# Ledger of designs, part 113: peptides against a protein of PDB entry 2AKA

Target 1, 299 residues: chain A of PDB entry 2AKA
Amino acid sequence: MEDLIPLVNRLQDAFSAIGQNADLDLPQIAVVGGQSAGKSSVLENFVGRDFLPRGSGIVTRRPLVLQLVNSTTEYAEFLHCKGKKFTDFEEVRLEIEAETDRVTGTNKGISPVPINLRVYSPHVLNLTLVDLPGMTKVPVGDQPPDIEFQIRDMLMQFVTKENCLILAVSPANSDLANSDALKIAKEVDPQGQRTIGVITKLDLMDEGTDARDVLENKLLPLRRGYIGVVNRSQKDIDGKKDITAALAAERKFFLSHPSYRHLADRMGTPYLQKVLNQQLTNHIRDTLPGLRNKLQSQL

## One batch from the design tools (peptide; made by RFdiffusion4, then SolubleMPNN)

Design b2_p19_4_s3 (from b2_p19_4, 9 letters changed)
Fold by OpenDDE base, seed 1:
Structure b2_p19_4_s3 (fold): chain B 299 residues (1-299), chain A 19 residues (1-19)
Amino acid sequence: as target 1 above (299 residues)
Amino acid sequence: SSSLQEEIDKILEEIDKLI
């Protein structure tokens, strides 16, 4: 069973190489959320490295197919420069920025053409995620006035697919009923069969408020439930706070919080990674017979 | 391309071993 995710990664790479990324309903997890919802921080916490573009406005401007592979060695490789091993994750960040700008130009526009990044690490479980541009209502800089609709249309190309699981990332310090992530998920998955809820910024909630009812799956029920996480603050990121120390602080947060202590073993980034690995593996297993038949019929 | 078809065929053979 451990080899199912790497097998689908080979399919993703093969179809990406011919530009047919959108034609096959591959079993995958698309990451969706509003701007600044904490998507990039969740992905970096899985790797234990800072490697994603940072800044104001729309940071992710192309889909990023992030393939995590458990390995004895730590390095990254891009499909567009196969054979080049990156061991400095700052160089990985710079390559994502450069490759994004090469295709989108200087206007901070978006492109539906994915970047494929594979990360080998002893600290990861096998997991593939598609990071998508953050939903926004306000154009930034030279972005076209219809950028909101362009992002939405791009997201819909992924999340409307039957074999796409949806990782809906929502901040707890905002009204969850107004979550862009949960809205888009509900439009394409009205029964909540394909959606996994991630609740970020639990540490930034107002005093005397909590997200207990959400995390207990009582407020907006999803079949796959919700997992709360605590990411590094922007101050912690700027101060280069170690991700391992941040994960220890996250564990302490859940254990010490009166509203979350009873959930603490089913919360946090390490638990999220485990759940996503298991759910993706099972989802691939269940979809592989149909995928095999479809592939054979197209040959 | 012939190389892509060959890779897809290999992947299909591996799928058939797992299902």
Scores: peptide ipSAE 0.314, ipTM 0.873, DockQ to the pose 0.661
Fold by OpenDDE base, seed 5:
Structure b2_p19_4_s3 (fold): chain B 299 residues (1-299), chain A 19 residues (1-19)
Amino acid sequence: as target 1 above (299 residues)
Amino acid sequence: SSSLQEEIDKILEEIDKLI
């Protein structure tokens, strides 16, 4: 069973090499959320490194196929520069930015062409995620006035696929009924069969408020449920607060919070990573026979 | 390319051993 995710990664790499990524319904998890919802922080917390672009507005401007591989060594590799091992994750960030700008130009435009990044680490479970551009309603800088629709159309290419699981990232300090992530998930998965809810910024909720009903799956039920996480603050990121220390603080948050203590063993980034690994592995097992038959019929 | 098809075929064979 441990080999199913790496096997699908080989399929992803093979199809990426021929530009056919859009036509294949590969078992995958697409990450969706509004700008500043905390998507990048969740992904960095899985790796335990700062490696994603940061800034104002749309940070992710191309799909990022992030392949996490458990290994005794720690390094990253890009599909577009095979054989180059990155051990400095700042160089990984710079390569993502450079490769994004190479295709999109300096106008902060978007492209549907994925970047494929593989990260080997002793601190990760085998997990593949597709990080998608953050949903926005307001163009930033010289972005085209229709950027909202361009992002939406790009997201729809992934989330409409039947074998795509949806990691819907929503901040708790915003109205959940207005969550762009949950709206798009509900549009393409009306029965909530493919959607996993992630609730970020639980530590930034107003005093006397909590997301207990959401996390208990009572407010907006998803078959796969919700997982709460606490990411580093922007101050903590700028101050280079260690991710390991942040994960310990997250655990302490859930254990000490009156509304969440009873859920604490089913919350936090390490639990989310475990759930996603299990969900993806099971999903691959369930979908792979059908995918095999489709591939064999197209050859 | 023939090389890509061969890689896909190998992956499919490995799938058949796992499922």
Scores: peptide ipSAE 0.314, ipTM 0.876, DockQ to the pose 0.693
Fold by OpenDDE base, seed 3:
Structure b2_p19_4_s3 (fold): chain B 299 residues (1-299), chain A 19 residues (1-19)
Amino acid sequence: as target 1 above (299 residues)
Amino acid sequence: SSSLQEEIDKILEEIDKLI
């Protein structure tokens, strides 16, 4: 069972090489959320490194197929530059930016063409995620006026697929009823069968408010439930606060918070990573017979 | 490409061992 995710990664790489990524309903987890929902921070917390583009507005402009692979060594590899091992994660960030700009141009446009990034680390579980552009309503800079719809259409190419699980990332310090992530998830998964909820920014909620009802799966029930996480603050990111220290602070947050203490063992980034690994592994196992038959019919 | 087909065939063989 441990080899199912790497096996699907090889399929993803093979199909990416021929430009057919869009046509196959591969078992995958698409990450969706509004701009500044904390998606990138969740992914970086899995790796324990700063490696994703940062900034205001639409930072992720292409789908990022992030393949986490448990390994004795720590390095990254891109499918578009095979054989180059990245050990500096700042170089990984720069390569994502450069490869994004190569395809989208300077106008901060978007492209549906994925970037395939594999990260080997002793600190990760085997996990593949597709980070998608953050949903926005307001064009910034030279973005086309229809950028909201372009992003939506791009997201729909992933999240409408039956074998796509949806990691819906919502900030707790905003009205969860208006969560872009939960809204799009509900549109394509009305029964909440494919959606995993992530609630970020729990540490930024107003005093006397909490997301307990959401985290207990009482407000907007998802079959796969919700997991709360605490990401580094922007100040902590700018200050280069160590992610390991941030994970310890996250654990302390849940344990010390009156509303979340009873959930603390089912919260936080390490638990989320474990759940996603298990969910993806099980999902691959369940979908693999159908995928095999489809692949065999296309050859 | 012949190389891609060979890779897919290997993956299918590995799938068949896991299922």
Scores: peptide ipSAE 0.319, ipTM 0.877, DockQ to the pose 0.710
Fold by OpenDDE base, seed 4:
Structure b2_p19_4_s3 (fold): chain B 299 residues (1-299), chain A 19 residues (1-19)
Amino acid sequence: as target 1 above (299 residues)
Amino acid sequence: SSSLQEEIDKILEEIDKLI
């Protein structure tokens, strides 16, 4: 069972190499959410490193297939530069930016062509996620006026696939009923069968308010439920606060909060990583017989 | 490519051991 995620990673790499990534309904988790919803922070918290592009506006401009692999060593590898081991995660960030700009040009356009990044680490569980561009309504800089629709169309290429699970990332300090992530998930998964909810920014909610009803799956029910997380603040990121220290602060937040204390063992980044590993492994197992038959029919 | 087909065949063989 532990080898199912690495096996699908080999399929992803093989199909990426021939440019057929878009047509195969591989079992995967697509990460969706509005700009600044905290998607990149969730992914970096899994690795325990700062390695994703940061900034205002559209930061992720290509799909990023992030393959986390538990290993005794810590390094990253890109599919587009096989055999180069990155041990400096700042160089990983720079390579993502350079490879994005190589394909999209300087105009901050988007491309549906994935970047495939594998991270080996003793701090991760085996997990593959597809980070997608953040949903936006307002073009910035030289972006085309239809950028909202271009992003939406790109997301739809992933989230409409039956074997795609959806990690819907929503900030708690915004109206959750208006969450871009939950809206797109509801459109393509109206019964909430493929969607996992992540609620970020729980520490930034107004005093006297909480997301308890959402986290207890009472407001907008998802079969796979919701998990709350507390990411580093922008000040903490700019100050290079250690992710390990942030994870300890997250645990303290849930344990000390009157509305969340009873949920604390089913909240936070480490629990989210465990749930995603289990959900993906089970999903691969359930879909693999059908995938095998499809692959054989195409050979 | 023959190399890609060989990799797919290996993956299929591994799948058949797991299901």
Scores: peptide ipSAE 0.316, ipTM 0.875, DockQ to the pose 0.654

Design b2_p19_4_s4 (from b2_p19_4, 12 letters changed)
Fold by OpenDDE base, seed 3:
Structure b2_p19_4_s4 (fold): chain B 299 residues (1-299), chain A 19 residues (1-19)
Amino acid sequence: as target 1 above (299 residues)
Amino acid sequence: SASLQKEIQALLEEIDKLI
């Protein structure tokens, strides 16, 4: 069973190379959320490295197919840079930025063409995620006035696929009923069968408020439930706060919080990674007969 | 391409061992 995610990764790479990724409906997890919802921070916390573009507004401007592979070695490789191994994760960040700008130009436009990044690490479980551009309502800089709709259309290309699981990332310090992530998930998955909720910024909620009912799956029920996480603050990121220390602080947060202590073993980034690995593996297994038939039709 | 067909065939054989 441990080989199912790598098998799908080989399919993703093969079909990316020919520009046909969109047609196969490969079992995958698309990461959706508003700008500043904490999507990129969740992904970096899985890797334990700072390697994603940072900035104000729309940071992710192309889909990033992030293939995490458990390995004895730590390095990254891009599908567009075959044979180059990256051991410096700052160079990984710079390559994402450069490859994004090469396709989108300098106007901060978006492109639906994925970047395929594989990260080998002893600190990861096998997991593939597609990081998608953050939903926005307000164009920034030289962005086109219809950027909101362009992003939405791009997201829909992924999340409408039946074999796409949806990681809906929502900040707790905003009205969850108004979450852009949960709204788009409900539009394409009205029964909540494909959606996993992630609640970020639990540490930034107003005093006397909590997300307990959401995390207990009582407010907006999802079949796959919700997992709360605590990401590094922007100040902590800028200060290069160690991710391992941040994960320890996250664990301490859940254990010490009166509203969350009883959930603490089912919360946090390490638990999220485990759940996503398991969910993706099971989902691949369930979809594999259909995928086999699709592949056969391509011969 | 012949290369892609070969890869698809190899993947099918691997899948058939798993299902």
Scores: peptide ipSAE 0.389, ipTM 0.902, DockQ to the pose 0.632
Fold by OpenDDE base, seed 2:
Order: structure tokens, then sequence, then C-alpha cells
Structure b2_p19_4_s4 (fold): chain B 299 residues (1-299), chain A 19 residues (1-19)
């Protein structure tokens, strides 16, 4: 079963190389959420490296197909830079920024054309995620006035696909009933069959408030449930706080918190990574007969 | 392309071992 994700990665690479990604409905996990919901921080916490673009407003401006591969070595490869191995993750960040700007220009516009990044690491489980632009209502800088709708249309290209699982990332320090991630997920998955909820910023909730009912799947029930995580603060990121230390602090947070202690073994970034690996593996297995028929029709 | 068809064929053979 461990080889199913790498098998789908080969399919993704083959079809990305010819520009035909849209037609196969490959089993994948799309990451959705509002701006600053913590999507990119969750992905960096899986790798244990700072490698994604940072900033205010729309940071992710192209879909990022992030293929995590468990390996004895640590390096990254881009599909657009064949044969170049990146061992410095700062260079990975710079390449994402440069490749984004090459296609979108300087106006901070968006493009539906994916960036395909593979990360080999001993610290990851096999997992493929598609990081999508954060939903926004307010254009920044020279962004088009319809940027909200452009982002929405881009997200819909992924999340409407039957074989797409949805990682809905919502911050706990905002009204979850108004979560952009949960709204779009409910629109395309009204029965909550394809959606996995992630609740970030649990450490930033107002004193005397908690997200227990959400994390217990009682408020907005999803078949695949919710997982709480604690990402590094912006101050921690700016201070270059080590991700390993942040993951230890996350574990301590859940274990020490009165409202979350009983859930602590089903919370945090390592548990999320495990769940996503299992969910994706099972989902690939269930879709394989359909994929076989589609591939056969391409010969 | 002939290269893509070969890759698809290889992937089909791998899938057939898994299902």
Amino acid sequence: as target 1 above (299 residues)
Amino acid sequence: SASLQKEIQALLEEIDKLI
C-alpha cells in the first residue's frame, strides 16, 4: 500500500508535463482556506523546513502540487527544473517565487498553472497535497478587482472533482461558521464525504474560549472529522524558530490544555500527516479501477 | 507521444499488480 502515492505521483508528473492535468480526475488532496488561515505553515511543518513564500495578502498565487516522499536523503526537485536537486530550502522558496512571478507577472495576479514540487525527506510520510491560493475578498496592490472570483474559479477546478479530497483549513480565532474553507467545502461536498477539517491557531483563541465542540465533530460534522494543529506564530517565523521545537510545543499545548487533553493523541501536525497519508492511500486504492480504465483509453 | 504511451503502459502494468 505504501507505493500507491508514488504511483499517482508518476501519473501527475506525466500529465503535468503535457498540460493535460485537468481531465484525469486524479486522487488528490486540495488544501483550501482563507488568506492567513495557516495552509502553507501546515505544509512546512510536514517537511520541517521553511520553503514556502511568505508575506501579506495572497502568498500562494499558483497551485503548488507538493509531493512528499519518504527517503533516506533530504532534497527537493521541481518538474520545471528537471535534474536540479535543491538541498537548500531557501533556494526552494526563491524558485517558487521566481517561477510564480515568471507566469503571473509583477501585479500579484494568479495563474491556474501548477508548480510541481517533490520533496524527499526522512521526516515525511508519502503524501501529495495541492496548496491552493487563499480565498480573499480584498484585492491588494495591482491585483484585479475580481481577484476573489478568480481565486474561487481556480479552487473550483480542483474541489469539484469527485476524486479530490478537500483539506479545509480554518483558523480557530475566527468565526468558524464564516470559514471560507468550510463554506466552499460544503458547496461542493454537501454531505461532508470528501472534506477533512483542519483547525489552526488554537493557541490564539480568546481566553475562556475553545474549539472543543468543533474538534469533537459536534458543531459542523464531517465524515472524516477535524484535526487541530498549532503553527508557529508570525513572531516565531520571523525569529526563525525551529519547526521541531514548534512541533514539541504543539504537543505540549494539546496535552496541557483542559479542553483538548483528551483529544491530544488525535491532534497535532504528526497525527494530521499520518491521517492524510492513510486517507490518500485508501482513496487511491478505491479509485484505481477507474484510473486504470481512463489510462487504457489514452493508449 | 510515444514516451507518454510507454509510461502509461508501464503504469497500467503496475496498477494491474495492485488490483
Scores: peptide ipSAE 0.377, ipTM 0.898, DockQ to the pose 0.623
Fold by OpenDDE base, seed 5:
Parts: sequence; structure tokens; C-alpha cells
Structure b2_p19_4_s4 (fold): chain B 299 residues (1-299), chain A 19 residues (1-19)
Amino acid sequence: as target 1 above (299 residues)
Amino acid sequence: SASLQKEIQALLEEIDKLI
């Protein structure tokens, strides 16, 4: 069972190498959410490193196939520069930015061509995620006026696939009924069979409010439920607050909060990572017979 | 490509051990 995610990673790499990524309904998890919803912070919390582009507006401008692999060593590798091992995660960030700019130019445009990044770490579970551009309604810089639709069309290429699970990231300090992530998930998964809800910014909710009903799966039910997380603040990120310390603070938040204490063992980034590993492994197992037949037909 | 077909064949053999 432990080898199912690496097996699909080899498939992803093989198809990426030939430019045919869009045609295969591979079992995967697409990460969707509005700008500033906290997607990048969730992914960095899995790795325990700062390695994703930061800034104002759209930071993810190409799909990032993030392949986490449990290993005794810590390093990253890109498919576009095979054989180069990155041990400095700032260099990983710079490579993502450079490779993004190489394809999209300086206008902060988007491209549907994925970046494939593999991270080996003792601190990760085997997990593959496709980080997608954040949904936005406001063009920034030299972005085309239709950038919202370009992002949506890019997301739809992934989330419409039957074997795609959807990690819908929504901030708790915004109206969840208006969540762009949950809207797009509901459009392509109306029965909520493929969607996992992530609720960020629970620590930034107004005093006297909570997301208990959402986290208990009572407000907008998803078959796979919701998981709350607490990310580092922008001030904590700029101050280089350690992710391990942030994960401890997240655990303390859930345990100490009157509305969330009873859910605390089913909340937080470590639990989310475990759930995603299990969900993806099971999903690969369930889809494997169909995938076998598709692969056989390509010979 | 012959390389891709060889990789697909190897992957099929691995899948067949898992199902």
C-alpha cells in the first residue's frame, strides 16, 4: 500500500515529460481557493519549509505538482532540472519563480503547463497535490482583463476530471457561502463526493463567532468533511517564525478554543496531512483497475 | 516513444502485482 502514491508519481512524471498531462485522468488532489485563502501556507506547513512564491496578487501562476515523499534525507528535485538536488528551500522558491517567469513572462500571466516538484523529507507523508492558481476577480500589473476566466478555465481542466479530488481551501474570516473554492467544487462535484474542505484563518474570526457548524459538516455538507487549520500570520512569515512552533501553536489553538476543543484531534495540519495521504492512497487503489486499462490501451 | 512505452509496460507490471 505504501507504494501507490510513488507509483502514480512515476505516471505523472512520464506523462509530464511528453506534454500529455491534460489527457490522463490520474488520481490526484487539486488544491483550489481564492487569493490569500492560505493555500501556500498549508502546503509549506506540510513540508515544514518556506519554499513557495510570496507576494501580492497571484503567487501561483502555473500548476505546481507537489510530490511529497517520505525519506531519511531532505531535498527537492524539479522534473525540468533532473539530477539537481536542492537542499536550500529558498533556492527552491527562486527556481519556482524563475521557471514560472520563463514561461509566463514578467506580466504576471498564467500558464497551464505544470511545474513538477518532488520533495523528499523525513517530516512528510507520501502525498501528491496539484497547487493551482488562486482565484481572483482583480487583474494585477499587466495581467489581462480576463485573468479571472483564464484561472477558472485552468482550474476546470483539473477539477472536472472524475479521478481528481478537490482540496477546497476557504478562509473562516470570510463568508463561506461565498467561498470561491466551495463554489467551484459544488459546480463540478454537486454531491460533494470528491471535495475535502479546508478552513483556514480560524484564529482571525470575529470575537463571538466560530466555524463549528462548518467543521462539524452541518452547514455545507461534504462527504469527506472539513478540516480546520491555523497558518502563520504574514507577520510571522516575515519574521521567519518556525513552522514547527506554528504547528504547536495550532494544536494549542484547537485544544484551548471552547468551540473546537471537542474536534481538536480531527483538526490541524498534521491531521490534514494524514487524512490526505489516506484519502489519496485509497483513491488510487479504487481507480487502479481503470488506470491499468487506460495504460494498456496506450501501448 | 519507445521509452514511454517501456515505462508504461514497467508500470503495468507493477500495477499487476498490486491488484
Scores: peptide ipSAE 0.370, ipTM 0.896, DockQ to the pose 0.628
Fold by OpenDDE base, seed 4:
Structure b2_p19_4_s4 (fold): chain B 299 residues (1-299), chain A 19 residues (1-19)
Amino acid sequence: as target 1 above (299 residues)
Amino acid sequence: SASLQKEIQALLEEIDKLI
């Protein structure tokens, strides 16, 4: 069963190479959330490296197919520059930015053309995620006035697919009833069958408030439930705080918090990775017969 | 492309071992 995710990765690579990724309902996890919801930080916490673009506004401007592969070595490879191994994750960040700008220009526009990034690491589980542009209502810089709709249309290309799981990333320090991630997930998955909730910024909630009812799946029920995480603060990121130290702090947060202590073993980034690996593996297995038939029809 | 068809065929053979 551990080979199912790599199998789908080969499919993704094969179809990406011919520009036909959009036509196949491949079993995948799309990551959705508002601007600054913490999506990129969750992904970086999986790798244990800073490698995603940072800044104000829309950071992810193309779909990023992030293929995490458990390996004895640590390096990254892009599908668009085969044979180049990246061991410096700052160079990975710069390549994402350069490849994004090559297609979108300097106007901070978006493109539906994915970037395919594979990260080999001893610290990851096999996991493929599609990071999608953050939802925003406010154009920044030279972005077109309809950028909100362009982002939504791009997201809809992924999340409407029946074999797409949705990782809905929402900050706890904002009204969860107004979460852009949960709204779009509810639109395309009204029964909450394909959606996994991630609650970020639990450490930034006002004193005397908590997200316990959400994390216990009592407020906005999802079949696949919710997982709380604590990301590095912007200060910690700017200060280059080690992600391993941040993961230890996250564990301490859940264990020490009166409202979350009883959930602590089902919270945090390491647990989220395990859940996503298992969910994706099971989902691939369940979709394999249909995928087999689709592949056969391409011959 | 012939290369894509070859890859699809290889993937089908791998899938058939898993199901």
Scores: peptide ipSAE 0.391, ipTM 0.904, DockQ to the pose 0.630

Design b2_p19_5_s1 (from b2_p19_5, 9 letters changed)
Fold by OpenDDE base, seed 3:
Structure b2_p19_5_s1 (fold): chain B 299 residues (1-299), chain A 19 residues (1-19)
Amino acid sequence: as target 1 above (299 residues)
Amino acid sequence: SSIIKELEELIKEIEEANK
């Protein structure tokens, strides 16, 4: 049995090359969350490299289709730069920024045109994610006053699709009831069938508070549940703290925390990767018959 | 039409791999 995720990646690449037909709903996972919710850190932790743009305000300004492929070698490829292999992940970051600026200009605008990035690594599971711009209410720089709605409209282009799974990233140190990620997920997935909850910043919660009820799927139940993670702090990122060390610290956090110890084996970035790989694989299997029928109807 | 046929064949390959 061949891995389904890499095969679907070929479909995604083909659709990107010809312009995606709106009638074809490819199985994918869209990553949604407010600004500074920790989305970029989660993705970088999967790869084990620093490669995403960083900064204040809106960092991701175009959808990033991140295709992780387990391989014996480590390198990255962009669909817009065919034949070029990137082995320096700083150059990957620079290419994302350059390609973003090429389309959006210097005003920090957004574009719905995806950047397609494939990362080969021995340290990843096969996984495809679409990183979407962080939801914001406050324009930065020369952004238009309606940037919030532009971002929402962009997100809706992805998350309204029936075959789109939603990775809703919410910080634990904020009111979960006010989570931008969970709000948009609830809007398009009222029954919580397509939504996977990720709770970040568990290490930044006030003393005497915890997210146990959320992580146990008791507060705001999702069929696919919640997974807690602990990302590197901004200080750690700026200090270039090793991601491997951060993952070890994450494991230690869950094991040592009285409220999370019993959940520790179902928490953390490595577990999240496994769950997403499995869920995406199963989702592809379930959706392929429908995709075939749609393609046949267009012949 | 040609591209749709190619994609259909690719889906078939995926389906066969999933058996």
Scores: peptide ipSAE 0.085, ipTM 0.739, DockQ to the pose 0.125
Fold by OpenDDE base, seed 4:
Structure b2_p19_5_s1 (fold): chain B 299 residues (1-299), chain A 19 residues (1-19)
Amino acid sequence: as target 1 above (299 residues)
Amino acid sequence: SSIIKELEELIKEIEEANK
């Protein structure tokens, strides 16, 4: 039996080719979070490779449609570079940067035009995510003073769509009530029907403080709940700590932590991947009839 | 199976529209 997610990927590619992707409200998951919330690290943990741009300020400046496909082989392909297979994920990172700069220029501006990246790997579940620029209030480089609003407007193009699920990434070492991700999610999804909460940086919380109430969905309840993850530290990233080793450390963290041990089987990156795969699959099934009607009206 | 067939039909329709 063919999986629904790869089939929708073909639809997404087809719609991108005709320039109508945004208008058709395809079932998808948009990833939102403030700068340094750990969003890029979550995505890299899914793939098990370092492949996203890094640096200070806004690193993601175009939407990245990341299509993860379970396969016996490992390689990446870009829609804008058909036929080229990338096996070195450093080259993938460089291509994202080059393609971003090609459209936005050198001023570190943003563009709403997506980059489409497909990653085949034996280490992933089928999953499509749209990585969006991190929310910020501070312009960097030659960015215009209204860059905050430009980013918000770009995000709104995705998250306002009824068929868009929202992966809201928030750091635990900051006040969750002030989370940029949860604020924007609440604005467009006031009933919390489309939002999945991800809590990062649980390992960076002050001694004697925990996010148990959040993770148990008791503080700011979402219908789809919260999943905690532990990403590599900046030191670990700089030291090129293996992601597989980091995932083992994440498991150990939850199992050994007094506040999270009872939740450990419903936490961590592998569980998050599974949940997102299931949620997206079910969401595709539920939205497909409406999508058909809309498509037929536009053809 | 019905959902998969429907999605395949949609893909076909898109492909035909692009010709």
Scores: peptide ipSAE 0.109, ipTM 0.731, DockQ to the pose 0.458
Fold by OpenDDE base, seed 2:
Structure b2_p19_5_s1 (fold): chain B 299 residues (1-299), chain A 19 residues (1-19)
Amino acid sequence: as target 1 above (299 residues)
Amino acid sequence: SSIIKELEELIKEIEEANK
C-alpha cells in the first residue's frame, strides 16, 4: 500500500518531462500558508535537515515538488540535474536558490514552473508535497506591485483541482479567523473535504491563551481535522539547534501543556507525517479509477 | 498488486510515447 506514492512520483516525473503537468490532476498535497507561517520548518522537520531557502519575505518563489522516499540511504536528487546525488543538504539549499534565480532572475519575482526534488532517507515516510509560495499583502524590494495576486493565482492552479489535498498551515500566535491558509482553503473547499489544518507556533501564543478549541476541531471544523506542531524558534535555527532535539522538545511541549496533554498522541511533526502518508495513500487509491481514464486519454 | 501493475503499465506506455 505504501508503494503507491513512489509509483505516482514516477507518473509526476514522466508528465513533467512531456510538459503535461497542468492537465493530469494527479493526487497530491499542496502546502499553503502566509509568509512566515512555518511551512518551511514543517517540511525540514520531516526530512530532519535544513535544506530550504531562508530569509525575509517570499522565500519560496517557485512550486517545490518535494518527494520524500523511505530508503536505506540518505541523498537528494533534482529532476533538472539528473544523475547528481546530493548528500550535503546545504548544497541542496544552494541548488534550490540557484535554480530559482535562473528562472525568476534577481528581482524576487515568482514563476509557476516547479522545481522537482526527491529526497531518499531512512528517516522519512513516503510522502509527496507541493510547497507553494507564501501568501503576502505587501511587495518587498523590487517585487511587482501585483505580487499578492500573482501568488494567489499560482496557488489556485493547484488547490482548485479535485485531486489536490490542501495542507493549510496557520500560525497560532495570529488570529486564526484571519488565516490566509484557512481563507483560501474555505474558498476552494467550502465543505472542508480536502483540507488538513496544521497549527504552528503554539509555543508563541500569549500567556493565558491556547488553541485547544481549534485543535479539537470545534472552532473551524475540517473533516480531516487539525494537527498542532512546534517548530524551532528563529533563535534555535540561528543557533543551529538539532532537529532531533527540537522534535523531542515538541513532544515535551504537548505532554506538559495543560490544554494539549490529552491531545498529545495526535499532535506533533512525527504524527503529522504519518497522517499525511496515510491520507495521501488512501487518496491515491480513491482517485485511481479517474486517473486511469484521464491517463488513457492523454496517451 | 493489480492496481500497482496497472499503473506500472501506464508508466511504461507514457515512457514509450515520450521516446
Scores: peptide ipSAE 0.082, ipTM 0.722, DockQ to the pose 0.653
Fold by OpenDDE base, seed 1:
Structure b2_p19_5_s1 (fold): chain B 299 residues (1-299), chain A 19 residues (1-19)
Amino acid sequence: as target 1 above (299 residues)
Amino acid sequence: SSIIKELEELIKEIEEANK
């Protein structure tokens, strides 16, 4: 099978450089979810490094185009500072924060201008995701009172595109019927054709409850189904628990849980990464003919 | 395969046009 994801990455980079990345309906996966739904933790678990901004309220304030590339070496590169290789992922986090603040200012506002980050690693599959700001209802700090609507409008610019797949991240310890991620996905994808469900915080559900029906795609059916994951707790993150150890604990969780053991081979972060790689690859293949025609018409 | 090559050429053209 041809490696199509790197080709689309080159297109994304080329169009971003000329300021026209928003003009093309490129095949991509947009990550959506409410604040604290666990989006950042899922992305960090793919890389196996802590590299995303942390804090209270709205942490992601610009779209982050995260391009994962399987490589024998481990380093990161930003499109806005080509040629600089980052091997310390703490410096990657700091660069994201600095570049965000440079554009948005100090009021914790948002900007639709993407940050493009490429991560080379032996621990990743080829995968590109667009991390979007978390949906919120409550302004924090000096944020404008209409910040909720600004975020929603930004998300809609991505998720309304026909070639955009939607990774809807929802916490299991909240009412899934009221999930911000699933609501926005259903608004733009009412037939559930473009949406992949991720259920986080399965380990934080009340005793005697489970998300089996959701994970079996019986409660809120999506064509592309649901994948459950278990992220590190905030305590684990603060304690600098190794992500590899967390992935082992996640596997153990699914295998040992009476409601999930039969699904264990189709759950967890490694399986999610594999599924997303396959889904994106297939999606690119299907959209390439139309993309070529559109590109040729614009050149 | 043909479409991939065409897209690669288009990428090159875009990159060259913006240098």
Scores: peptide ipSAE 0.080, ipTM 0.724, DockQ to the pose 0.656

